# Peptides against a protein of PDB entry 7VSI, part 2

Target 1, 32 residues: chain A of PDB entry 7VSI
Amino acid sequence: EDISEDPSWARVVNLNALLMMAVAVFLWGFYA

## One batch from the design tools (peptide; made by RFdiffusion4, then SolubleMPNN)

Design b1_p8_3_s4 (from b1_p8_3, 5 letters changed)
Fold by OpenDDE base, seed 2:
Structure b1_p8_3_s4 (fold): chain B 32 residues (1-32), chain A 8 residues (1-8)
Amino acid sequence: as target 1 above (32 residues)
Amino acid sequence: MELAKALA
């Protein structure tokens, strides 16, 4: 099975991952 | 803030 990523969806996933990491850091900074 | 202080 080919598990190669579509380059357009890979960018969308990577941007969402970065946004989620930023949100997690803000939540950590506020509640920890 | 305790974890942030431990990593600083």
Scores: peptide ipSAE 0.080, ipTM 0.528, DockQ to the pose 0.084; fails the geometry check
Fold by OpenDDE base, seed 4:
Structure b1_p8_3_s4 (fold): chain B 32 residues (1-32), chain A 8 residues (1-8)
Amino acid sequence: as target 1 above (32 residues)
Amino acid sequence: MELAKALA
């Protein structure tokens, strides 16, 4: 089975991962 | 700041 990621979807996932990490750090910085 | 202080 080819488990290679589509390069366009890999970019979308990576951008969402970065955005989610930034939101988590902002929430931690504000509420902790 | 409490969690950040506990992990520092």
Scores: peptide ipSAE 0.080, ipTM 0.524, DockQ to the pose 0.072; fails the geometry check
Fold by OpenDDE base, seed 3:
Order: structure tokens, then C-alpha cells, then sequence
Structure b1_p8_3_s4 (fold): chain B 32 residues (1-32), chain A 8 residues (1-8)
């Protein structure tokens, strides 16, 4: 099975992951 | 709340 990621989609996923982590840190900082 | 506290 080829598990290689398309480089353009990998970038989109990584950017969304970073945005979600930033939101999570703000939520943590506000509610914890 | 509880998960955020557990990760703090």
C-alpha cells in the first residue's frame, strides 16, 4: 500500500493542524 | 475543562 501523502494536501493538513493547536492553546489558557 | 486541566 502506498501511504505517501500528496505534498500539497500534506501542507494544507499541517497548516490546519497548527491552527487547531493554536485554538486549543487559547481554549486551554482561558478555561484551565 | 477536565481534559484541559489534565494536560496542564
Amino acid sequence: as target 1 above (32 residues)
Amino acid sequence: MELAKALA
Scores: peptide ipSAE 0.096, ipTM 0.570, DockQ to the pose 0.079
Fold by OpenDDE base, seed 5:
Structure b1_p8_3_s4 (fold): chain B 32 residues (1-32), chain A 8 residues (1-8)
Amino acid sequence: as target 1 above (32 residues)
Amino acid sequence: MELAKALA
């Protein structure tokens, strides 16, 4: 069984991870 | 403030 990620879904997940990190940094910068 | 202080 190939455990390799589908390249399209891997990209979607990575982009969402980057967006969530950016949001977290903005929230930290404003409220911390 | 507390998180910023912990990471500084």
Scores: peptide ipSAE 0.082, ipTM 0.532, DockQ to the pose 0.072; fails the geometry check

Design b1_p8_4_s1 (from b1_p8_4, 6 letters changed)
Fold by OpenDDE base, seed 1:
Parts: structure tokens; sequence; C-alpha cells
Structure b1_p8_4_s1 (fold): chain B 32 residues (1-32), chain A 8 residues (1-8)
């Protein structure tokens, strides 16, 4: 129970994680 | 670019 995720907030976090990974790849591609 | 080439 103590580590269970709310399914709606889990989706929000996962979408933000994907967005941040995309931004990181663009920054890496620009500066590397 | 060089860091991308090292990661491939």
Amino acid sequence: as target 1 above (32 residues)
Amino acid sequence: VEEIERAL
C-alpha cells in the first residue's frame, strides 16, 4: 500500500517523464 | 555529435 500509485497521477507523471526525456534528447542532440 | 557517436 505505502508505494501504490494513483492511476491518474501515474499517467500525469509518465507523460511528464516522456516530455522531459524528449527535451533532454533535443538538448543532447544540439550540444553533443 | 561526438558524444552521440560514442553512444552508438
Scores: peptide ipSAE 0.053, ipTM 0.448, DockQ to the pose 0.065; fails the geometry check
Fold by OpenDDE base, seed 4:
Structure b1_p8_4_s1 (fold): chain B 32 residues (1-32), chain A 8 residues (1-8)
Amino acid sequence: as target 1 above (32 residues)
Amino acid sequence: VEEIERAL
């Protein structure tokens, strides 16, 4: 079985990861 | 803010 990540879904996941990191930094910056 | 200033 190929365990390689689908390049289209990889992009969606990576963009969501970047958005979640940005939100986390803004929340930390606002409440810390 | 104070935790960010300590990390920089």
Scores: peptide ipSAE 0.054, ipTM 0.449, DockQ to the pose 0.067; fails the geometry check
Fold by OpenDDE base, seed 2:
Structure b1_p8_4_s1 (fold): chain B 32 residues (1-32), chain A 8 residues (1-8)
Amino acid sequence: as target 1 above (32 residues)
Amino acid sequence: VEEIERAL
């Protein structure tokens, strides 16, 4: 099974992960 | 805010 990530989609996923972490920190900072 | 102050 080739589990190698496509480099373009890997970048999109990583950027979305960073954006979701930033949103989570803002939500935590607003509600906690 | 209080939970952030406890984590720091």
Scores: peptide ipSAE 0.061, ipTM 0.443, DockQ to the pose 0.066; fails the geometry check
Fold by OpenDDE base, seed 3:
Structure b1_p8_4_s1 (fold): chain B 32 residues (1-32), chain A 8 residues (1-8)
Amino acid sequence: as target 1 above (32 residues)
Amino acid sequence: VEEIERAL
């Protein structure tokens, strides 16, 4: 229960995590 | 690019 996530915020965080991973891959691909 | 090619 101490680490239980609100399902709406969990979705927002997960979508942002996916977006950040995509941006990181593009930046890595561009500069490496 | 070379760093990506080594990681794949």
Scores: peptide ipSAE 0.050, ipTM 0.459, DockQ to the pose 0.067; fails the geometry check

Design b1_p8_4_s2 (from b1_p8_4, 7 letters changed)
Fold by OpenDDE base, seed 2:
Structure b1_p8_4_s2 (fold): chain B 32 residues (1-32), chain A 8 residues (1-8)
Amino acid sequence: as target 1 above (32 residues)
Amino acid sequence: LAEIAAAL
């Protein structure tokens, strides 16, 4: 079973991860 | 936004 990510989906996932981290930091900065 | 830029 190959655990390698498809390069196009890896990029989409990584961009979403960065966006979610940014949202989390803004929520933390606003509410904490 | 300016406050965020000042914190970076």
Scores: peptide ipSAE 0.045, ipTM 0.439, DockQ to the pose 0.101
Fold by OpenDDE base, seed 5:
Structure b1_p8_4_s2 (fold): chain B 32 residues (1-32), chain A 8 residues (1-8)
Amino acid sequence: as target 1 above (32 residues)
Amino acid sequence: LAEIAAAL
C-alpha cells in the first residue's frame, strides 16, 4: 500500500504542526 | 515581543 503524502496537504499539516509547537512552547514558558 | 525576540 502506498503511504505517500499529497504535497498540498503535507504543507497544510506541516504548517499546523509548527503552529501547535509554537503554542506549546508559549504555554510551557508561561506555566513552567 | 521584544523579550521573545531577545531569547531567540
Scores: peptide ipSAE 0.046, ipTM 0.442, DockQ to the pose 0.097
Fold by OpenDDE base, seed 1:
Structure b1_p8_4_s2 (fold): chain B 32 residues (1-32), chain A 8 residues (1-8)
Amino acid sequence: as target 1 above (32 residues)
Amino acid sequence: LAEIAAAL
Protein backbone atom coordinates (compact mmCIF):
# COMPACT_ATOMS: atom_id res chain seq x y z
CA GLU B 1 0.00 0.00 0.00
CA ASP B 2 1.33 3.44 -0.93
CA ILE B 3 1.16 5.77 2.12
CA SER B 4 2.27 8.80 0.03
CA GLU B 5 0.04 11.86 0.44
CA ASP B 6 -1.86 13.36 -2.50
CA PRO B 7 -0.01 16.69 -3.18
CA SER B 8 -3.26 18.75 -3.18
CA TRP B 9 -4.55 17.32 0.13
CA ALA B 10 -1.06 17.56 1.68
CA ARG B 11 -1.13 21.34 1.00
CA VAL B 12 -4.64 21.69 2.51
CA VAL B 13 -3.60 19.73 5.64
CA ASN B 14 -0.34 21.70 6.02
CA LEU B 15 -2.14 25.07 5.66
CA ASN B 16 -4.74 24.01 8.25
CA ALA B 17 -1.95 22.84 10.58
CA LEU B 18 -0.23 26.26 10.30
CA LEU B 19 -3.55 28.10 10.90
CA MET B 20 -4.31 25.93 13.96
CA MET B 21 -0.78 26.54 15.33
CA ALA B 22 -1.24 30.32 14.87
CA VAL B 23 -4.60 30.22 16.73
CA ALA B 24 -3.03 28.10 19.50
CA VAL B 25 -0.14 30.60 19.90
CA PHE B 26 -2.61 33.52 20.13
CA LEU B 27 -4.68 31.69 22.77
CA TRP B 28 -1.50 30.76 24.68
CA GLY B 29 -0.22 34.35 24.49
CA PHE B 30 -3.54 35.73 25.81
CA TYR B 31 -4.47 33.17 28.51
CA ALA B 32 -1.11 31.69 29.71
CA LEU A 1 -0.65 43.55 15.12
CA ALA A 2 2.36 45.78 15.94
CA GLU A 3 2.89 43.92 19.26
CA ILE A 4 2.78 40.59 17.38
CA ALA A 5 5.30 41.88 14.83
CA ALA A 6 7.60 43.06 17.67
CA ALA A 7 7.51 39.56 19.25
CA LEU A 8 8.48 37.81 15.97
Scores: peptide ipSAE 0.047, ipTM 0.448, DockQ to the pose 0.102
Fold by OpenDDE base, seed 3:
Structure b1_p8_4_s2 (fold): chain B 32 residues (1-32), chain A 8 residues (1-8)
Amino acid sequence: as target 1 above (32 residues)
Amino acid sequence: LAEIAAAL
């Protein structure tokens, strides 16, 4: 099975990953 | 939010 990412969905996933990391840093900064 | 933006 080819595990190659579709370039359009790869971008959506990567942007969501960056947003989740930013939210995680804010939650850490507020609650820790 | 403005304070966060100023720290970046």
Scores: peptide ipSAE 0.044, ipTM 0.451, DockQ to the pose 0.103

Design b1_p8_4_s3 (from b1_p8_4, 6 letters changed)
Fold by OpenDDE base, seed 2:
Structure b1_p8_4_s3 (fold): chain B 32 residues (1-32), chain A 8 residues (1-8)
Amino acid sequence: as target 1 above (32 residues)
Amino acid sequence: LEEILRAL
């Protein structure tokens, strides 16, 4: 199986991961 | 915020 990531979709996924981590940190900072 | 700073 070629599990090689498409470079354009890899970037989109990585940016979404960073955004989700930022949102999680803001939620933690607001409720904790 | 203080709890975040303690976790770092």
Scores: peptide ipSAE 0.055, ipTM 0.505, DockQ to the pose 0.076
Fold by OpenDDE base, seed 5:
Structure b1_p8_4_s3 (fold): chain B 32 residues (1-32), chain A 8 residues (1-8)
Amino acid sequence: as target 1 above (32 residues)
Amino acid sequence: LEEILRAL
């Protein structure tokens, strides 16, 4: 199975991962 | 938020 990522979708996933990490840090800083 | 902004 070719598990190679499409470079355009890889960028979208990476940007969403960064946004989710930022939101998680904000939630952690507010509630912890 | 203010505590996070102070840590940055």
Scores: peptide ipSAE 0.061, ipTM 0.527, DockQ to the pose 0.107
Fold by OpenDDE base, seed 1:
Structure b1_p8_4_s3 (fold): chain B 32 residues (1-32), chain A 8 residues (1-8)
Amino acid sequence: as target 1 above (32 residues)
Amino acid sequence: LEEILRAL
């Protein structure tokens, strides 16, 4: 129960995680 | 960008 996420903040975190992964893939694709 | 689009 103490590890349950607020659904609105979980969405914000997940969207930021996806954005960071996309940026990482673009950096990899450009420099590797 | 074109290389990324080609990989998709």
Scores: peptide ipSAE 0.057, ipTM 0.512, DockQ to the pose 0.102
Fold by OpenDDE base, seed 4:
Structure b1_p8_4_s3 (fold): chain B 32 residues (1-32), chain A 8 residues (1-8)
Amino acid sequence: as target 1 above (32 residues)
Amino acid sequence: LEEILRAL
């Protein structure tokens, strides 16, 4: 079972990527 | 942060 065969796992990864980018922007904004 | 906001 490839992770690409399940669109739900791709969505979970994409949402986590967006959350990680948001956290990175907030950390950068807080310390800059 | 203020320098970033001024660049946007």
Scores: peptide ipSAE 0.050, ipTM 0.485, DockQ to the pose 0.075

Design b1_p8_4_s4 (from b1_p8_4, 6 letters changed)
Fold by OpenDDE base, seed 3:
Structure b1_p8_4_s4 (fold): chain B 32 residues (1-32), chain A 8 residues (1-8)
Amino acid sequence: as target 1 above (32 residues)
Amino acid sequence: LDDILAAL
């Protein structure tokens, strides 16, 4: 079973993950 | 939401 990511989609997912982590830190900093 | 955020 090949779990290798397409390099273009891997970049999109990684950028979205970084954006989600930034939003999560702001939510944590505001509500906790 | 607040309880989940405070537990992280």
Scores: peptide ipSAE 0.085, ipTM 0.629, DockQ to the pose 0.080
Fold by OpenDDE base, seed 1:
Structure b1_p8_4_s4 (fold): chain B 32 residues (1-32), chain A 8 residues (1-8)
Amino acid sequence: as target 1 above (32 residues)
Amino acid sequence: LDDILAAL
């Protein structure tokens, strides 16, 4: 129970994680 | 930045 995520905030965090990974891949692809 | 990206 103490480590359970609210489903709405879990979705926001997961979408931000995906966006950050996409930005990281574009930066890697531009500079590498 | 480049050195950090190359190390990932």
Scores: peptide ipSAE 0.084, ipTM 0.628, DockQ to the pose 0.083
Fold by OpenDDE base, seed 4:
Structure b1_p8_4_s4 (fold): chain B 32 residues (1-32), chain A 8 residues (1-8)
Amino acid sequence: as target 1 above (32 residues)
Amino acid sequence: LDDILAAL
């Protein structure tokens, strides 16, 4: 069974991952 | 939260 990711949902997930990483770095930089 | 973030 080929678990092929839908290219439109892949983009949405990747953008959300980048946004979460950016927020995490800002929180770390503010509190550390 | 602060202690967790500072430990990363």
Scores: peptide ipSAE 0.083, ipTM 0.632, DockQ to the pose 0.094
Fold by OpenDDE base, seed 5:
Parts: structure tokens; sequence; C-alpha cells
Structure b1_p8_4_s4 (fold): chain B 32 residues (1-32), chain A 8 residues (1-8)
């Protein structure tokens, strides 16, 4: 059973996760 | 949205 991530898709997912975290922190910092 | 963000 191959549970390894494709390195190209892993990078896209990780970048999207970082972008979403940054957006969340900016929204929190603006409204809280 | 504002009330949800302010509660985090």
Amino acid sequence: as target 1 above (32 residues)
Amino acid sequence: LDDILAAL
C-alpha cells in the first residue's frame, strides 16, 4: 500500500495550507 | 464573519 504523497501535489497542498493560515491570521488580526 | 473571527 503506497501512502506516499506525490511530491508535486504535496507542494501544492502545503502552499495552499500556508496561504490559508496567512489569510486566517490577517482576518483574525483585523477583526479580533 | 466578524463575530466568528473575534471569537477565535
Scores: peptide ipSAE 0.084, ipTM 0.634, DockQ to the pose 0.102

Design b1_p8_5_s1 (from b1_p8_5, 6 letters changed)
Fold by OpenDDE base, seed 4:
Parts: structure tokens; sequence; C-alpha cells
Structure b1_p8_5_s1 (fold): chain B 32 residues (1-32), chain A 8 residues (1-8)
């Protein structure tokens, strides 16, 4: 079974991961 | 509150 990521979808997922981490940091910074 | 919820 090949679990290799499609490069285009990998980029979309990575960008979303970065955005979610940024949102989490802003929420932490605001409420903590 | 959010920091304590994450336990960080």
Amino acid sequence: as target 1 above (32 residues)
Amino acid sequence: YFEEALKL
C-alpha cells in the first residue's frame, strides 16, 4: 500500500497546518 | 483559561 502524499495535496495540508498553528498561538496569546 | 485547558 503506497502512503506517499500527492505533492499538491501535501502543500494544501501543510499550509492548513501552519494556519491552524497560527490560530492556536493567537488564541493562546489572547486567552492565556 | 486556554493555556490551562491545553496544560501548557
Scores: peptide ipSAE 0.079, ipTM 0.575, DockQ to the pose 0.083
Fold by OpenDDE base, seed 5:
Structure b1_p8_5_s1 (fold): chain B 32 residues (1-32), chain A 8 residues (1-8)
Amino acid sequence: as target 1 above (32 residues)
Amino acid sequence: YFEEALKL
């Protein structure tokens, strides 16, 4: 099976990953 | 707190 990423969706996923990491850091900063 | 929430 080809596991190569579609470049457009890879960008969307990467952006969302960054946003989720930012949210996680804010939650950590506020509650931990 | 946060580790508990993450199940760590």
Scores: peptide ipSAE 0.075, ipTM 0.568, DockQ to the pose 0.075
Fold by OpenDDE base, seed 3:
Structure b1_p8_5_s1 (fold): chain B 32 residues (1-32), chain A 8 residues (1-8)
Amino acid sequence: as target 1 above (32 residues)
Amino acid sequence: YFEEALKL
């Protein structure tokens, strides 16, 4: 299977990953 | 609760 990422979608996924990590840290900081 | 969900 080809696991190569489309460069445009890779950027979208990476930005979402960063946002998700930030949200997770804030949720952890608030509730834990 | 959230920490338990993360298993940390």
Scores: peptide ipSAE 0.077, ipTM 0.571, DockQ to the pose 0.082
Fold by OpenDDE base, seed 1:
Structure b1_p8_5_s1 (fold): chain B 32 residues (1-32), chain A 8 residues (1-8)
Amino acid sequence: as target 1 above (32 residues)
Amino acid sequence: YFEEALKL
């Protein structure tokens, strides 16, 4: 199975991953 | 864990 990522979609997914991590850190910082 | 890993 080829697990190679499409470069354009890889960037979209990576940006969303970073945004999700940032949101999680802010929520943790605010409520914990 | 995350706080310690980030040294906060």
Scores: peptide ipSAE 0.063, ipTM 0.529, DockQ to the pose 0.118

Design b1_p8_5_s2 (from b1_p8_5, 5 letters changed)
Fold by OpenDDE base, seed 2:
Parts: structure tokens; sequence; C-alpha cells
Structure b1_p8_5_s2 (fold): chain B 32 residues (1-32), chain A 8 residues (1-8)
């Protein structure tokens, strides 16, 4: 089974993951 | 900003 990610989609997913983590940290830092 | 700064 080829589970290799398309390099362009891998980048989009990774950037979205970083963005979501940053937003989560800001929300946690403000409201927790 | 101020609430964040107090928690860091």
Amino acid sequence: as target 1 above (32 residues)
Amino acid sequence: YFELAKRL
C-alpha cells in the first residue's frame, strides 16, 4: 500500500496544522 | 494582550 503523501497536499496539511495549533494556543492563552 | 501577558 502506497501511503506516500502528495508533496503539495502534505505542505497544505502541515501549514493548516501549524495554523490550527497557533490559533488553539492563542485561544487557550486568552480563555483558560 | 494584557490577559495573555499575565499568563506567560
Scores: peptide ipSAE 0.105, ipTM 0.652, DockQ to the pose 0.111; fails the geometry check
Fold by OpenDDE base, seed 1:
Structure b1_p8_5_s2 (fold): chain B 32 residues (1-32), chain A 8 residues (1-8)
Amino acid sequence: as target 1 above (32 residues)
Amino acid sequence: YFELAKRL
């Protein structure tokens, strides 16, 4: 199976992943 | 957060 990502959607997913990680770190830092 | 960021 070709697991190659569309470069435009890969960028959108990667940016969302970074945003989610940042939010998670902020929530952790607020409640821990 | 801003005061925490100054300490890191």
Scores: peptide ipSAE 0.093, ipTM 0.613, DockQ to the pose 0.141
Fold by OpenDDE base, seed 4:
Structure b1_p8_5_s2 (fold): chain B 32 residues (1-32), chain A 8 residues (1-8)
Amino acid sequence: as target 1 above (32 residues)
Amino acid sequence: YFELAKRL
């Protein structure tokens, strides 16, 4: 079973992960 | 901003 990621989709997923982490840190910093 | 400044 090939678990290799398409490099273009891997970049999109990684950028979305970074954006979600940034939003989570802002929400935590404001409300917690 | 004020609440953030109190926590940093």
Scores: peptide ipSAE 0.096, ipTM 0.632, DockQ to the pose 0.098; fails the geometry check
Fold by OpenDDE base, seed 3:
Structure b1_p8_5_s2 (fold): chain B 32 residues (1-32), chain A 8 residues (1-8)
Amino acid sequence: as target 1 above (32 residues)
Amino acid sequence: YFELAKRL
């Protein structure tokens, strides 16, 4: 129970994680 | 965009 995620907030966090990874890959692909 | 396209 103490480590269970709310399914709506888990989705928001996961989408933000994917967005951050995509931005990192674009920055790497352009500048590295 | 152009520099990315040159590297892919």
Scores: peptide ipSAE 0.103, ipTM 0.649, DockQ to the pose 0.101

Design b1_p8_5_s3 (from b1_p8_5, 5 letters changed)
Fold by OpenDDE base, seed 5:
Structure b1_p8_5_s3 (fold): chain B 32 residues (1-32), chain A 8 residues (1-8)
Amino acid sequence: as target 1 above (32 residues)
Amino acid sequence: YFELAKKL
């Protein structure tokens, strides 16, 4: 099976990952 | 955290 990422979707996923990490840090900063 | 939240 080809597990290569489409470069455009990889960028979207990576951006969303960064946003989710930022949200997690804000939640941690507020509640921990 | 409640006191901090009131300042933000």
Scores: peptide ipSAE 0.069, ipTM 0.566, DockQ to the pose 0.070
Fold by OpenDDE base, seed 3:
Structure b1_p8_5_s3 (fold): chain B 32 residues (1-32), chain A 8 residues (1-8)
Amino acid sequence: as target 1 above (32 residues)
Amino acid sequence: YFELAKKL
């Protein structure tokens, strides 16, 4: 089974992962 | 966050 990522979708997923991590840190910083 | 930023 090929698990290779399309380079354009890999970039979109990586950017969304970074944004979600930033949002999580802001939520944690506000409520904790 | 503004009040937190003033303390950092």
Scores: peptide ipSAE 0.071, ipTM 0.558, DockQ to the pose 0.096
Fold by OpenDDE base, seed 1:
Parts: C-alpha cells; sequence; structure tokens
Structure b1_p8_5_s3 (fold): chain B 32 residues (1-32), chain A 8 residues (1-8)
C-alpha cells in the first residue's frame, strides 16, 4: 500500500493540524 | 490574548 501523500492535500491537512494545535493551546491557556 | 502576545 503506497502511503505517499498528495502534496496539495498534505498542505491542507498540515495547516489544519497547526490551526487545531493553536486552538487547543488557547483553550488550555484560558481554562487551565 | 492579543495584549498577552505583545508581552511574550
Amino acid sequence: as target 1 above (32 residues)
Amino acid sequence: YFELAKKL
């Protein structure tokens, strides 16, 4: 099974991952 | 957060 990522979708997923991490840090900083 | 970010 080829696990290689499409470069355009890889960028979209990586940007969403960074946004989710930023949101998680803001929520942690607000409630903890 | 914006004012805090300016101090970090």
Scores: peptide ipSAE 0.074, ipTM 0.555, DockQ to the pose 0.151
Fold by OpenDDE base, seed 4:
Structure b1_p8_5_s3 (fold): chain B 32 residues (1-32), chain A 8 residues (1-8)
Amino acid sequence: as target 1 above (32 residues)
Amino acid sequence: YFELAKKL
């Protein structure tokens, strides 16, 4: 319980992680 | 990127 994620915030964090990974792939593809 | 995506 103490380290369990709130489902709404978990979704926000997961979507942000996906967006950051997408941006990273685009930056890598542009400069590498 | 869009032109690259059309070639994949």
Scores: peptide ipSAE 0.070, ipTM 0.547, DockQ to the pose 0.129

Design b1_p8_5_s4 (from b1_p8_5, 5 letters changed)
Fold by OpenDDE base, seed 5:
Structure b1_p8_5_s4 (fold): chain B 32 residues (1-32), chain A 8 residues (1-8)
Amino acid sequence: as target 1 above (32 residues)
Amino acid sequence: AFELAQQL
């Protein structure tokens, strides 16, 4: 099974992952 | 951001 990522979509996914992690940290910081 | 900084 080919699991190779397109470099442009990999960048979009990685940027969204960073944004989600930042939001998660802010939610944790606000409610915990 | 400021409330998080106060909890750290």
Scores: peptide ipSAE 0.071, ipTM 0.545, DockQ to the pose 0.163
Fold by OpenDDE base, seed 3:
Structure b1_p8_5_s4 (fold): chain B 32 residues (1-32), chain A 8 residues (1-8)
Amino acid sequence: as target 1 above (32 residues)
Amino acid sequence: AFELAQQL
């Protein structure tokens, strides 16, 4: 109960996490 | 970005 996330903010955070992972893969691919 | 995506 104390660690329950607001469903709308959880979605925003999860989408940003996916975007950050995609950007990280592109940066890795460009500079490696 | 798209050129990089085509090379990967």
Scores: peptide ipSAE 0.068, ipTM 0.548, DockQ to the pose 0.224
Fold by OpenDDE base, seed 2:
Structure b1_p8_5_s4 (fold): chain B 32 residues (1-32), chain A 8 residues (1-8)
Amino acid sequence: as target 1 above (32 residues)
Amino acid sequence: AFELAQQL
């Protein structure tokens, strides 16, 4: 089974993951 | 968000 990611979509997913982590840290810093 | 970033 080929589990290799398309490099263009892998980049989009990784950037969105980083953005979500940044938002989560800011929300935690504000409310906790 | 921006207020927290200014405190770091």
Scores: peptide ipSAE 0.071, ipTM 0.550, DockQ to the pose 0.232
Fold by OpenDDE base, seed 4:
Structure b1_p8_5_s4 (fold): chain B 32 residues (1-32), chain A 8 residues (1-8)
Amino acid sequence: as target 1 above (32 residues)
Amino acid sequence: AFELAQQL
């Protein structure tokens, strides 16, 4: 079975991960 | 965000 990540979905996931990390940093900076 | 950046 090929377990390799589809490059188009990998990009979508990575961009969402980056966005979520940025949001988390802003929330941390605002509330902490 | 700016205040946090000043602490880094």
Scores: peptide ipSAE 0.066, ipTM 0.526, DockQ to the pose 0.174

Design b1_p8_6_s1 (from b1_p8_6, 3 letters changed)
Fold by OpenDDE base, seed 1:
Structure b1_p8_6_s1 (fold): chain B 32 residues (1-32), chain A 8 residues (1-8)
Amino acid sequence: as target 1 above (32 residues)
Amino acid sequence: SVLDALAS
């Protein structure tokens, strides 16, 4: 079985992960 | 809250 990521979708997932982390940090900074 | 727990 090949568990290697497709490079294009890996970039999309990584970008969304970073954006979600940024949103989480902003919510933490505002409400905590 | 979840945010309070994360702030610990």
Scores: peptide ipSAE 0.077, ipTM 0.576, DockQ to the pose 0.068
Fold by OpenDDE base, seed 4:
Structure b1_p8_6_s1 (fold): chain B 32 residues (1-32), chain A 8 residues (1-8)
Amino acid sequence: as target 1 above (32 residues)
Amino acid sequence: SVLDALAS
Protein backbone atom coordinates (compact mmCIF):
# COMPACT_ATOMS: atom_id res chain seq x y z
CA GLU B 1 0.00 0.00 0.00
CA ASP B 2 1.37 3.39 -1.04
CA ILE B 3 0.98 6.14 1.58
CA SER B 4 3.48 8.56 0.02
CA GLU B 5 2.41 12.20 0.09
CA ASP B 6 1.80 14.41 -2.92
CA PRO B 7 4.48 17.14 -2.57
CA SER B 8 2.10 20.09 -3.02
CA TRP B 9 -0.46 18.76 -0.54
CA ALA B 10 2.31 17.85 1.91
CA ARG B 11 3.31 21.52 1.90
CA VAL B 12 -0.29 22.65 2.51
CA VAL B 13 -0.69 20.17 5.37
CA ASN B 14 2.61 21.19 6.97
CA LEU B 15 1.72 24.87 6.74
CA ASN B 16 -1.65 24.24 8.37
CA ALA B 17 0.04 22.18 11.09
CA LEU B 18 2.32 25.13 11.92
CA LEU B 19 -0.63 27.54 11.92
CA MET B 20 -2.59 25.27 14.27
CA MET B 21 0.42 25.05 16.61
CA ALA B 22 0.61 28.86 16.67
CA VAL B 23 -3.11 29.11 17.46
CA ALA B 24 -2.69 26.53 20.22
CA VAL B 25 0.15 28.55 21.77
CA PHE B 26 -1.98 31.71 21.76
CA LEU B 27 -4.90 29.88 23.36
CA TRP B 28 -2.55 28.49 26.00
CA GLY B 29 -1.07 31.93 26.62
CA PHE B 30 -4.47 33.57 27.01
CA TYR B 31 -6.45 30.95 28.92
CA ALA B 32 -3.79 29.20 31.03
CA SER A 1 -8.41 21.36 31.92
CA VAL A 2 -6.44 20.26 28.85
CA LEU A 3 -4.59 23.59 28.89
CA ASP A 4 -3.63 23.13 32.55
CA ALA A 5 -2.34 19.64 31.86
CA LEU A 6 -0.19 20.87 28.97
CA ALA A 7 1.20 23.72 31.09
CA SER A 8 2.36 21.37 33.89
Scores: peptide ipSAE 0.076, ipTM 0.575, DockQ to the pose 0.066
Fold by OpenDDE base, seed 2:
Structure b1_p8_6_s1 (fold): chain B 32 residues (1-32), chain A 8 residues (1-8)
Amino acid sequence: as target 1 above (32 residues)
Amino acid sequence: SVLDALAS
């Protein structure tokens, strides 16, 4: 529990992670 | 490039 995430911020971080992965895949698909 | 490395 010491390193447990706040649930609201966990969602924000996870959504941003997914968005950044999608951007990375789009860049890979476009330029590679 | 970084993209080339990721694609390999």
Scores: peptide ipSAE 0.077, ipTM 0.576, DockQ to the pose 0.069
Fold by OpenDDE base, seed 3:
Structure b1_p8_6_s1 (fold): chain B 32 residues (1-32), chain A 8 residues (1-8)
Amino acid sequence: as target 1 above (32 residues)
Amino acid sequence: SVLDALAS
């Protein structure tokens, strides 16, 4: 359990990562 | 811009 992730927080982080990637793509599509 | 630099 050195750098092991808590499963519930891992899901929260992963979902936020996906949302951030989606937002980044929309910003790129709109402003670039 | 940052977005232009990333759009490569």
Scores: peptide ipSAE 0.077, ipTM 0.578, DockQ to the pose 0.069

Design b1_p8_6_s2 (from b1_p8_6 with W2A T4D)
Fold by OpenDDE base, seed 2:
Structure b1_p8_6_s2 (fold): chain B 32 residues (1-32), chain A 8 residues (1-8)
Amino acid sequence: as target 1 above (32 residues)
Amino acid sequence: SALDALLS
């Protein structure tokens, strides 16, 4: 329970994680 | 490039 995530902030973090992964893949695809 | 340097 101590490390449980608030559902609203969990969504924000997860969406940002997906966006960052997408950006990383595009950068890799462009420069590698 | 900067990305190549990071991934080297």
Scores: peptide ipSAE 0.072, ipTM 0.586, DockQ to the pose 0.075
Fold by OpenDDE base, seed 4:
Structure b1_p8_6_s2 (fold): chain B 32 residues (1-32), chain A 8 residues (1-8)
Amino acid sequence: as target 1 above (32 residues)
Amino acid sequence: SALDALLS
């Protein structure tokens, strides 16, 4: 099975991952 | 809070 990433979608996923981590840090900072 | 529970 080929699970190789499409380069364009890999970038979109990585950017969204970073954004979600930033949101998580802000939520932690606000509620903890 | 829910966040505290996840991080405890």
Scores: peptide ipSAE 0.075, ipTM 0.585, DockQ to the pose 0.069
Fold by OpenDDE base, seed 3:
Structure b1_p8_6_s2 (fold): chain B 32 residues (1-32), chain A 8 residues (1-8)
Amino acid sequence: as target 1 above (32 residues)
Amino acid sequence: SALDALLS
């Protein structure tokens, strides 16, 4: 079974993950 | 807040 990621989509997902984590940290910093 | 509760 192949669960390997397509490298180009892996990059898109990783960038979105980093963006979401950054937003979450800013929300935490602002409201907590 | 919901955020405060989530992190408690």
Scores: peptide ipSAE 0.074, ipTM 0.582, DockQ to the pose 0.069
Fold by OpenDDE base, seed 1:
Structure b1_p8_6_s2 (fold): chain B 32 residues (1-32), chain A 8 residues (1-8)
Amino acid sequence: as target 1 above (32 residues)
Amino acid sequence: SALDALLS
């Protein structure tokens, strides 16, 4: 059993993580 | 706000 990520899907997940963090920061900046 | 509730 291998827990290694597929490189292409790792990039997709990482990009979406960064985008969600950016959105979260904008919401924080607007409402906090 | 919902955001305040999440961050409390």
Scores: peptide ipSAE 0.075, ipTM 0.587, DockQ to the pose 0.073

